# Designs tried in a protein design run: peptides against a protein of PDB entry 8OXM. Part 233

Target 1, 371 residues: chain A of PDB entry 8OXM
Amino acid sequence: FKAEFRLAGGVNLPKIIDCVGSDGKERRQLVKGRDDLRQDAVMQQVFQMCNTLLQRNTETRKRKLTICTYKVVPLSQRSGVLEWCTGTVPIGEFLVNNEDGAHKRYRPNDFSAFQCQKKMMEVQKKSFEEKYEVFMDVCQNFQPVFRYFCMEKFLDPAIWFEKRLAYTRSVATSSIVGYILGLGDRHVQNILINEQSAELVHIDLGVAFEQGKILPTPETVPFRLTRDIVDGMGITGVEGVFRRCCEKTMEVMRNSQETLLTIVEVLLYDPLFDWTMNPLKALYLQQRPEDETELHPTLNADDQECKRNLSDIDQSFNKVAERVLMRLQEKLKGVEEGTVLSVGGQVNLLIQQAIDPKNLSRLFPGWKAWV

## One batch from the design tools (peptide; made by RFdiffusion4, then SolubleMPNN)

Design b2_p22_7_s3 (from b2_p22_7, 11 letters changed)
Fold by OpenDDE base, seed 4:
Structure b2_p22_7_s3 (fold): chain B 371 residues (1-371), chain A 22 residues (1-22)
Amino acid sequence: as target 1 above (371 residues)
Amino acid sequence: DEELAKKYAEALKELREKLREL
């Protein structure tokens, strides 16, 4: 290990360290000191499984449909080493972090990211109608700019076109796999983009199996398909390549239902895999930036002294696990709202749900649905 | 498909063993 470390931004102040492998290669690693990386490690294995399914299918293999994975080495229940995806940047950092964010650079007369967040925070406790109106005002005055990521990184038009397609395929694959696994909406800092491949890397997989729907502000989208995410696809948006890649990914997932159900069942009943949303985790995920100063919920394991009657926990847990499995089975059968849909019908519904400004306006403002 | 499910069940078991050693 090199003696120098960099802080990655964020509440947990993860340390970026450079290490030299036994192969003589330098590798950047992220050391998280207060995060349970077990969930990330498990979800990376599930992604590797999905990738194997996608590689076995000729249509998804030809399209190079993969979900990007990273190595996770848990070091303790609260610490681990991530293989830092060298040459990745959080999409939120590119778009809205600091004075150099793409929104400020390309749209200097639009609302600042802070103004947008403030406006949406002011209506957080208001009606859905008021949230929608303010969200539309925010969206009108905060226009998407993520198209410029590929334009800045790839100056050659042919390379630019290929990388925009790689991005679009990556969004499609991660969206559908994320929907099947119930990852829901993803915070803009938890989506990295590779500066060389234009592929997305999803990190901090602490919300899975639709547990985002039981948050104090429930998620209302199947995956993140916000205006900037769509803008990165270019002028066709969700139509054409994205839709077709979603359909082909969904087709592979639906055709692999037994394999997916078996693996998710093994995960749901794993006593080491705490996928269930707890109140402290919910508070942490939907904490206001202004409240970041006081409540570091040290998930002190010591308040486990609530003598949870083992029987009542097991019954409640089993019912939640069964519900997750039933919902997964429905997704894999194309059952949406009690109706069996074709792959194209299901993908269309999911896209419409994900881009609906009514659904987006109802999301937790901290997750920046206008970005 | 069963062979893939088995292979991943084994990989998950190995991950569980590694997570228990921590």
Scores: peptide ipSAE 0.026, ipTM 0.636, DockQ to the pose 0.023
Fold by OpenDDE base, seed 3:
Structure b2_p22_7_s3 (fold): chain B 371 residues (1-371), chain A 22 residues (1-22)
Amino acid sequence: as target 1 above (371 residues)
Amino acid sequence: DEELAKKYAEALKELREKLREL
């Protein structure tokens, strides 16, 4: 270990440490405190298995469809070491950095990221109609710019085209795999982009198995497919490469139903894997900037042993686990809202749900659905 | 803490072994 550390931003003030391995290589590590990195570690293993399934299939292998993974070493229930994703940047940092973000650089006459956030926070407790109108006004005055990421990083036109293709494939693979696993909390800081490969790295995997739908402000989209995410694909948007890569990924997932169910069943019944949403986690994920001052970190998760009889906890847990498995089985059969869909029909429905301004306008303002 | 880390490492190893047989 080097004697110096850097602070990463965020509430938990994670420490970036440089480690020299026994091989003499320097490796950056992120030390998170007060975070259950076991969820990240487990989900990385699930992603590795999904990658194995995608590599076995000729059509997905030929397209190089993979979800990017990182190394997680959990040290305790509340601490661990992440291999820091060197050469990655949060998409939010590139897009909406206050000083030099791409929106400010390319669209200086649009609303600032702060103005957009403020407008959406003002309507947070309002009707869905009022949220939709304000979201449409924000979107009209905050136009997408993520196409410029690949243009800035890749000056050679042939390289630029290949990297834009790699990006589009990465979005497709992670969107479908993320949907199958019910991955939530896909805000712009939880999605990194690799500056050399243009592939996405999904971090902070604590909201899984559709637990984002039971948040105080429910998640209304299957994955992040916002206007900037689409703009990064270039002029074809969600059509052509993205749609075909989603369909091929979904085909592999549906054809691997038994394997995926067996894996998820083992994880859901693992007593060490707390995937359920709790009120403290829900409060943390949807906390208002104004509420940051009063929550002294003294609420040990241990004190809300509401003594529900152990038997009632176990029965309630088992019923939630069964519902998650049933919903996973439905997704893998193409059952959406009681209707059996083809792979193309299911992928089309998911794309339409993810891009619908009515769904996007209902999200928690911290998710930044206008980006 | 070390005992929980060992149990987790064993469970992850067993999970990996079950997953290699698939």
Scores: peptide ipSAE 0.023, ipTM 0.532, DockQ to the pose 0.024
Fold by OpenDDE base, seed 2:
Structure b2_p22_7_s3 (fold): chain B 371 residues (1-371), chain A 22 residues (1-22)
Amino acid sequence: as target 1 above (371 residues)
Amino acid sequence: DEELAKKYAEALKELREKLREL
């Protein structure tokens, strides 16, 4: 390790350290000192399994369908080493950075990211109708710009086209696998884009197995397919490459039902894998920007005493785990809303749910559904 | 498929053992 460290931005101020590998290569590592990295480590292994399934299928292998993974080495319940995703940027930093965000650069007459957030926060406790009206006004005055990411990074037209295709495939693969695993909290800071590959890297995997649906403001979309995400695909949007890659990913997932169920069952009953939503985690995820200053989650070590009524908590836990497994089995059978759908029908429903302004308007304002 | 599930159940078990030693 080098003697010097850098601070990464964010509330937890993770330390970026440079290390020299046994191969003599310098690598940056992120040391998190307060986050439970066990959930991220487990979900990265699940993504590697999904990638193995996708590589076995000829149609998904030919399309190079993969979820980008990063190395997570948990060092304790509260510390770990992440491979710093060198050459990645949060999509939120590119799009809505206060000083030099792409929305401000390309659309200087649109609402600021702050104005959009403020308008949506003002209606947070209002009716779904009022949320929808304000969301539509925000969307009209905040037009997508994510197409410019690939245009800025890839000046050669042939490279630009290849990278836009890589991006579209990455969105499709991560969206479908994320849906199958019930991955939530897909806000613009939890999705990184690789500046060299144009592939997405999903971070902070702490909301899985549809636990986003039990948040105080429930998640209403199966994955992030917002206007900027779609704009990054270029003129075809969700049609053509994206849809076909979703269908081929879903086909592999459905054909791997027994394998996926067995893996998820082993994870759900893991006493070390805390996938359940707790009230403190829910409060942290849906905290107001004004409240960011006070709640350092001092997860005090004394949460060991909640072990006592193990029988009723264990029965409640087992019932939640059983419901998660049943819902996973339904997804893998193509059962949506009590109806068995074809792969194309299921993928179409998920796309429609993800792009529906009514669903997007109901999300927590911190998710930034207008981006 | 069962062999893959077994290999991954073993890899997850090994990860769990490593996570218990922490």
Scores: peptide ipSAE 0.033, ipTM 0.637, DockQ to the pose 0.023
Fold by OpenDDE base, seed 1:
Structure b2_p22_7_s3 (fold): chain B 371 residues (1-371), chain A 22 residues (1-22)
Amino acid sequence: as target 1 above (371 residues)
Amino acid sequence: DEELAKKYAEALKELREKLREL
């Protein structure tokens, strides 16, 4: 191990450690502390299964629709080594890095990422109308720049066009599968982009099965489809390639209903897979930068007082699991808000929900919905 | 589809066994 570590961006500040193997090869490893890498490992297996379903279908196979997966090696219940995705960068680091972020480089007269965050934090406890007005002001003064990622990395026009299509397909596949699994909105530091393939890698899968809707600030979008995410698709935006890839992914998911339900059922009732939202996890995910100073690690919650009747906990867990399965079945039938939609109708509703500035303005400001 | 569910249930079981040995 080299004595130096780098922090990867993100809420959990995972440590990038350069390891020299016994073979003399340098390997970058992401060491997560405090996080249960079991959830990431399980979700990577679900993604591998979704990839198998997508490869069986001729239309999704021809479009090369896949979710990028990474290897998770759990080392303990609270630590593990991720095989670092060599040649990936967090989208948030590329876009809003304090020194050399793309917004600062291409839009030097726009609001800084810090000014945007401050404005949205000031209205966090305000009305939805006030949040919407401030979000629109932020968006007007913070214009998307993610189109420049592919332009910087791919100088050949034919390669540039191919990589922009690979990006668009990756966003579509991850958005629809992420919706089916209830991953919700994804912090921009938890979305990596491969600098060679332009494909996305989703990390830190600690919110699943719509548990983002029970956060203190509930999620209002089915997946992250913010202005920069759309800008990376180029001039067509969400229309054409993105929409068609979403529809073809949704067709495969809906046609695989029984398989997906059986697998999610096995996951939900796994006693080793804690997917439920706990108050400490909720606080951590929506913690203010100001609140980071006071959480001394001295919450040794003595294990003693949670002798609440085992029967009531088990009944509450089973009711949440049943509700998740029912909602998954609805999604796979195309049931949205009590109505049965076609694949095209369902995908259209999800896209409209994800890009609606009213929904985006209501998200937790720490997740930077203006990026 | 049953084969995929079975193969996945086996992969989950193997992951659970590895996670218990840690």
Scores: peptide ipSAE 0.028, ipTM 0.664, DockQ to the pose 0.022

Design b2_p22_7_s4 (from b2_p22_7, 12 letters changed)
Fold by OpenDDE base, seed 2:
Structure b2_p22_7_s4 (fold): chain B 371 residues (1-371), chain A 22 residues (1-22)
Amino acid sequence: as target 1 above (371 residues)
Amino acid sequence: EEELKKMYAEALKILREKLRKL
């Protein structure tokens, strides 16, 4: 390790350290303090298992369908080392940076990202109808620009086309696997884009197994397929390559039902894998930007001393785990809304749910569903 | 299929052993 470190931005001020590997290569590592990286480490291994399934199938292998993974080495319940994803940027940083974001550069007459956020925060406690109307007004005055990412980064037309396809495949694979695993909290800072590959890297995997549905503002979409995410696919949008890659990913997941159920069952009953949503975590995930200044949750490990009878906690936990397994089995059978769907029918329903402005308007304003 | 189930069970065992050593 080098003696010098850099601070990464953000509330937790992660330390970027340079490490010389046994191969003599310098590697940047992100040292997170105060975060439980165990959940990220476990979910990255589940993604590696999903990638192994996708590589075994001829159709998904030919399409190079993979979820981008990063190395996570948890060191304790409050510390770990992340592989710094060199050459990645948060999609939110590219799109809605206050100084030079793509929306401001390409659409200077649209609403600012701040104006959009403010309008949606004003209606946060209002009816679904009022949220929908304001969301539609925001969307009309905040048009998508993510097509420009690939256009700025890839000047050669043939490279640009291949990178746009790589992006579309990455969105499809991560969307379907994310849905199967019930991955939540897919806000614009939790999705990185690789500037060389155009593939997505999903970070902060702390909302899994549909635990986003039990948040104070429940998640209403199966994955992030917002207007900018779709705009990055180019003129074909969700049709053609994206849909076909979703279908082929879903086919592999459904055909791997027993394997996926066995993996998830083992993880759900692992006492070292805290996947459950707690009230403090829920508050942290849905806090207002105005509240970011005061709540450093000193998650003191000592607040586990709420002596709920161990028996009642275990029974409640087991019931939640059983419900998660049952819902995972339904997804892998294609059971949606009490009906058995084909792979194409299931993928179509998920796409429609993810792009529905009514579902998007109901999300927590911090999720930025208009981006 | 059974070989795959064995490989995953072994990978999960290794994962659990790594998580228990943390």
Scores: peptide ipSAE 0.013, ipTM 0.478, DockQ to the pose 0.021
Fold by OpenDDE base, seed 1:
Structure b2_p22_7_s4 (fold): chain B 371 residues (1-371), chain A 22 residues (1-22)
Amino acid sequence: as target 1 above (371 residues)
Amino acid sequence: EEELKKMYAEALKILREKLRKL
C-alpha cells in the first residue's frame, strides 16, 4: 500500500488508497470504515445472478441488459475494501457540485442546489400539499441538465447516440431489478456513471427489501427516476427504449420467480446477513445537517449483551422475513395493490409512480428528489 | 434452476466462510 490516501466525498469519508499487487499492478481501493459492507457483497452476488438470468434470455441478451457490479471484500463488521470503480463519477457530483456542477454551468440563473435543499427542508414537517407546492416551485426554478453528460463526454454524434442508449438500458435494468429487490430510491451520490460506457453503477446497498418504506420519512417511489435521470435519456425520456428495456427485464424476472424466491429466502434467513432496518441506521440515512453536530460518538455502547429473549426476536424476525417474501412473490406475479397486472401494466404503474411529483415531493429532502 | 441454486449455494458458502474468518 502507498502511504498516501485521498478522501472520497460523502458523510463516511471513505479512503481511496493505492496498492501495488504482487503482480506489480497499481490498483485503487476504496476503504470504508464504520460501514457494514456485507449487505453490499450479498447484493452484488444477487446482481450477478440477475445478470446470468438476463444473459440466458435471447431478448435481454440482444439488448445487452446488465447491472454493473463491483468487487466487495468485507474486512470486518464495520470495514471493507471496495474495488475502486475507475473512470466513474457520482451523478450527484457531476450535477450539483458547488464549484463546477452541471446545473451551475448550464443554468446559472436557476436556484442553487443549496437553495433548493433549504426550501425543501423548511417544509419537511409540513403537509403533503405544502411539500408539493414548494417542490413544484423548486422544479420550475431548477431545470434538468443531465443530457449534457453524454454531450460533454462523447463528441462524435454516432458514439453519443450509442452511449445515450447504453445509459437508458442501464437505468432500465437497474430500476426493475432494484424494484424487485426493494432497493427503493437512491441518493445521487450512490449512483455512479461510467465516463466511457455511460452505464450506471449502484453503490452503498444498505437499504433493500423495501426497508426504505419503514424509514421516518418513508420512500414513495419504486426506484430513482428523477428529472435529471430522465433527461439523460434524451428527447424520448421514459418512452421507447427505456420502457421496452424495463418490460423485457421484468419479463425475465417474473419468468424466474422460483429461482429468485429461493435466492431471497436463503438470504433473509441467513444469520450472518442483517438486512433489517435498525434505529441507528435509520437515523444515519435521514440525518439532517443540523443533527450532525449533536451525534458525538458517545456510542460507548458497551456491548451489554442485551440478553434479548431469543424467542421473541426470532418470532418478530420471521414475521418480517415472511412479509418480505410475500411482497417479493406479489411483485414477481405482477400483483400491485391487490390487482394482477401484465408486464406492460406493471412497468407502466412503476414508471408513473417513480415520476409522479406528488411522490417525489414526499421523499426525504436529503435525497434531493428535484435532481 | 438447479445450476443457479448450486451457484448460489456456493456463493453463499464462500461468503459465509469469508464472514466466519473475520
Scores: peptide ipSAE 0.007, ipTM 0.405, DockQ to the pose 0.022
Fold by OpenDDE base, seed 4:
Order: structure tokens, then C-alpha cells, then sequence
Structure b2_p22_7_s4 (fold): chain B 371 residues (1-371), chain A 22 residues (1-22)
């Protein structure tokens, strides 16, 4: 390891360190402290399994449908080493960086990211109707710009077209795999884009198995398909390549039902894999910027031995695990709202749910559904 | 299918063994 480190920012101040491998190659590593990387490590294994299924199918292999993975090495329950995704940038940093974000550069007369955040925070406790109206006002005055990512990075028109296609395929694969695994909406800082491949890398996988639906502000979308995510696909948006790649990914997932159920069952009942949402984790994921001052990080989650009888914890856990497995089985059968859908019908419903401004307006404002 | 299940069971076993050593 080099003696120098950089800070990646954020509450936990993760350290970027350079490591020289035994092969003489320098590799950047992210050292997270005070963060449980076990869930990330497990989800990366599930993604590798999904990738194996996608590579075995001729149609998904021909389309190069993959979910990008990174290496995770947990070191403790509160620390670990991540492979730094070299040559990636958070989509949120590209889009809404305070100094030089793409929205500010391409849409200087639109609302600032801060103004959008403020407007949506003001209505956070309001009706769904009021949230929808303010979200529509925000969206009108904050137009998508993510098309410019590929245009800035890929000056050759043929390369640009290929990379926009790679992006669209990556969004499709990650959206459908993310839906099957119940990752829900993803914060814009937790989606990285590779500056060379235009593929997405999903990081910080702290919400899985639809546990985002039990947050104080529940998730209302199956995956992140916001206006900027769609804008990156170009003029066809969700139509054509994206839809077809979603359908082909969903076909492979549905045809792999028994395998996916077996894998997820083994994970849900793993005593080392705490996938359940707890109140402290829920509070952390939906903190207000104003609440950062009072939450001293000294809440040792260790000291509330609530001696809930081991039996009541186990029964509650088993019921949640069973419900997750049932819902996963429904997804893999194409059961949506009690109706069996075709792959095309299911994918269409998911796309419509993900782009619906009524659903987007109900999301936690901290996750910036207008970006 | 069975060979896939075996590979995944082994991968999960390896992951669990790594997580238990933490």
C-alpha cells in the first residue's frame, strides 16, 4: 500500500488507497470504516450468479447483458475494502455537482439542485397531490441532461452510438436484476458510470429484497428510471433497445426461477446476512441534512439487547423471509397485482411504474427523483 | 441446472466461510 490516502467524502469518510499488487500493477482500493460491507459482498455474489445465467443464454450473451460487479472484502462488521471502481464517476456527481454539474452547465436557467431539493423537502410531509404538483414544477424547471455524458466522453459518432447502446443495455440489465432482487430506487451517488464503457456500477447495496418499501418514506418504483437515466438512452428513451434488453433479461430470470429461488432462500436464512431493515438503518438512509447534527455516531447498536425472546425474533424473521420468497416467486412467475403477465406485459408495467411522476413524487426527497 | 446449483452452493459456502472468519 502507498503511504498516502485520499478521502472519498461522505459521512463515513472512506479512504482511497493505492495498492501495488504482486503483479506490479497499481490498484486503487476504497477502505470503508463504520460500514457493514457484508450485504454488498453478498449482493455482488448474486450479481455474478445472474451474470452467469445471462452469459449462458444466447440472446442475452449476444446483447452483452451484464450487471457490473466490484470486489468487496469485508474486514469486520464495520469495515472493509472495496475495489475502487477506477474510471467511474457517480452519476449524481456528473449531473448535480455544485460547481460544474451537467445541469448547471447545460441548463443554467433551470432550478439549482439545491432549489429542487428545498422545494421537495418543504412538501415531504404533505399530501401525495401536493408532492405531485411540486414534483411536476421541479421537473418543468429541471430538465434532463444526462445525454451529454456520452457526448462529452465519446467524440467519435460511431463510438458515441456504441457507448450509448452499452449504457442502455447496462441500465436495462441492472433495472431488471435490481427489480428481481428488490433493490428498489437507488440514490444517484450509489450509481457509478464507467467513463470508458458507459456501463453502470451499483454500489452500497444496503437495501435489498424490497426492504425499501418499509422505510418511513417507502419506495414506490421498482428501480431507478428517472428522467436523466432515460435521457442517457437518447431520443428513443425507454423504447426499442432498453425495453428489448429488459424483456430478454426478464426472460432469463423467469426461466431461471428455481435457481434464483434456491440462491435467495439460502441467503435469506443465512444468519451472517442481515438483510432486514432495522429502525437505525432506516433513519440513516432517510436522514435529513438538518438531523446530521444530533445523531452522534456513538449509537452502539450493540447495547440494545432488547431481550425479545429468541422465539419471537425467529418467528418474525421467518415470516419476513417467507414473504420475500413468495414475492420473489411471484416476480419470477410474472405475477403483478394478482395477475399473471407475459414478459412483455411485466416489463411494460415495471417501466410504467418506474417513470410515473406520481410514483417518483412520493419517493424520499433525499434520493432526488427529479435527477 | 444441477451443476449450476452445485457451483452456486460451493460459491455460497466459500462466501459463508469467509464471512465466518471475520
Amino acid sequence: as target 1 above (371 residues)
Amino acid sequence: EEELKKMYAEALKILREKLRKL
Scores: peptide ipSAE 0.008, ipTM 0.423, DockQ to the pose 0.022
Fold by OpenDDE base, seed 3:
Structure b2_p22_7_s4 (fold): chain B 371 residues (1-371), chain A 22 residues (1-22)
Amino acid sequence: as target 1 above (371 residues)
Amino acid sequence: EEELKKMYAEALKILREKLRKL
């Protein structure tokens, strides 16, 4: 270990440390405190298994469909070491950095990221109709710019084209696998982009198995397919490469139903894997910037009113696990809203749900659905 | 502290109601 560390910023003040391996190679690591990295570690293993399934299929292998993974070493229930994703940037940092974000650079006459957030925060407790109207006004005055990421990083036209394809494939693969696993909390800071490969790295995998739907403000989209995400694909948007890669990923997932169910069943019943949404986590994920008072988790475990009898906890947990498995089985059969869909029909429904401004306008303002 | 306890109790109620409706 080097004697010096850097802070990565954010609420938990994670430490970036440089380590020299026994092989003499320097490796950057992120040490997170007060965060349960076991869920991230488990979800990375599931992504590696999904990648194995995608590499076995000729059509997905030919398209190089993979989910980017990183190494996680959980040290305790509240600490661990992450491989730092060197050469990645949060998409939010590129798009909506207050100093020199792409929206400010390319669209200086549009609303600022702060103005957009303020407008959506003002209507947070309002009707869905009022949220929709304000969201449409925000979207009209905040036009997408993520196409410029690949244009800035890749000056050669042939390289630019290949990197835009790599991006589009990465969005498709992660969107479909993320949907199958019920991955939530896909805000612009939890999605990194690799500056060399243009592939996405999904971090902070703490909202899985559709637990985002049970948040105070429920998640209303299957994955992040916002206007900037689409703009990064270029002129074809969600059509052509993206749709075809989603369909081929969904085909592999549906054909791997038994394997995926068995994996998820083992994980859901693992007593060491706390995937359920708890009230503290829900408050943390949907906390307002104004509420940044030090949430010292001085919850003494002795509040007896949260101790439902062990039997009632176990029965309630088992019923939730069974429902998660049933919903996963439905997704893998193409059952949406009680109807069996083809792969193309299911992918089309998911794309329409993800881009619907009515769904996007209902999201928590911290998710930044206008980006 | 007291506001945090109120927020936690409200979030717990919302989550328990949603977990019953799932």
Scores: peptide ipSAE 0.000, ipTM 0.290, DockQ to the pose 0.120

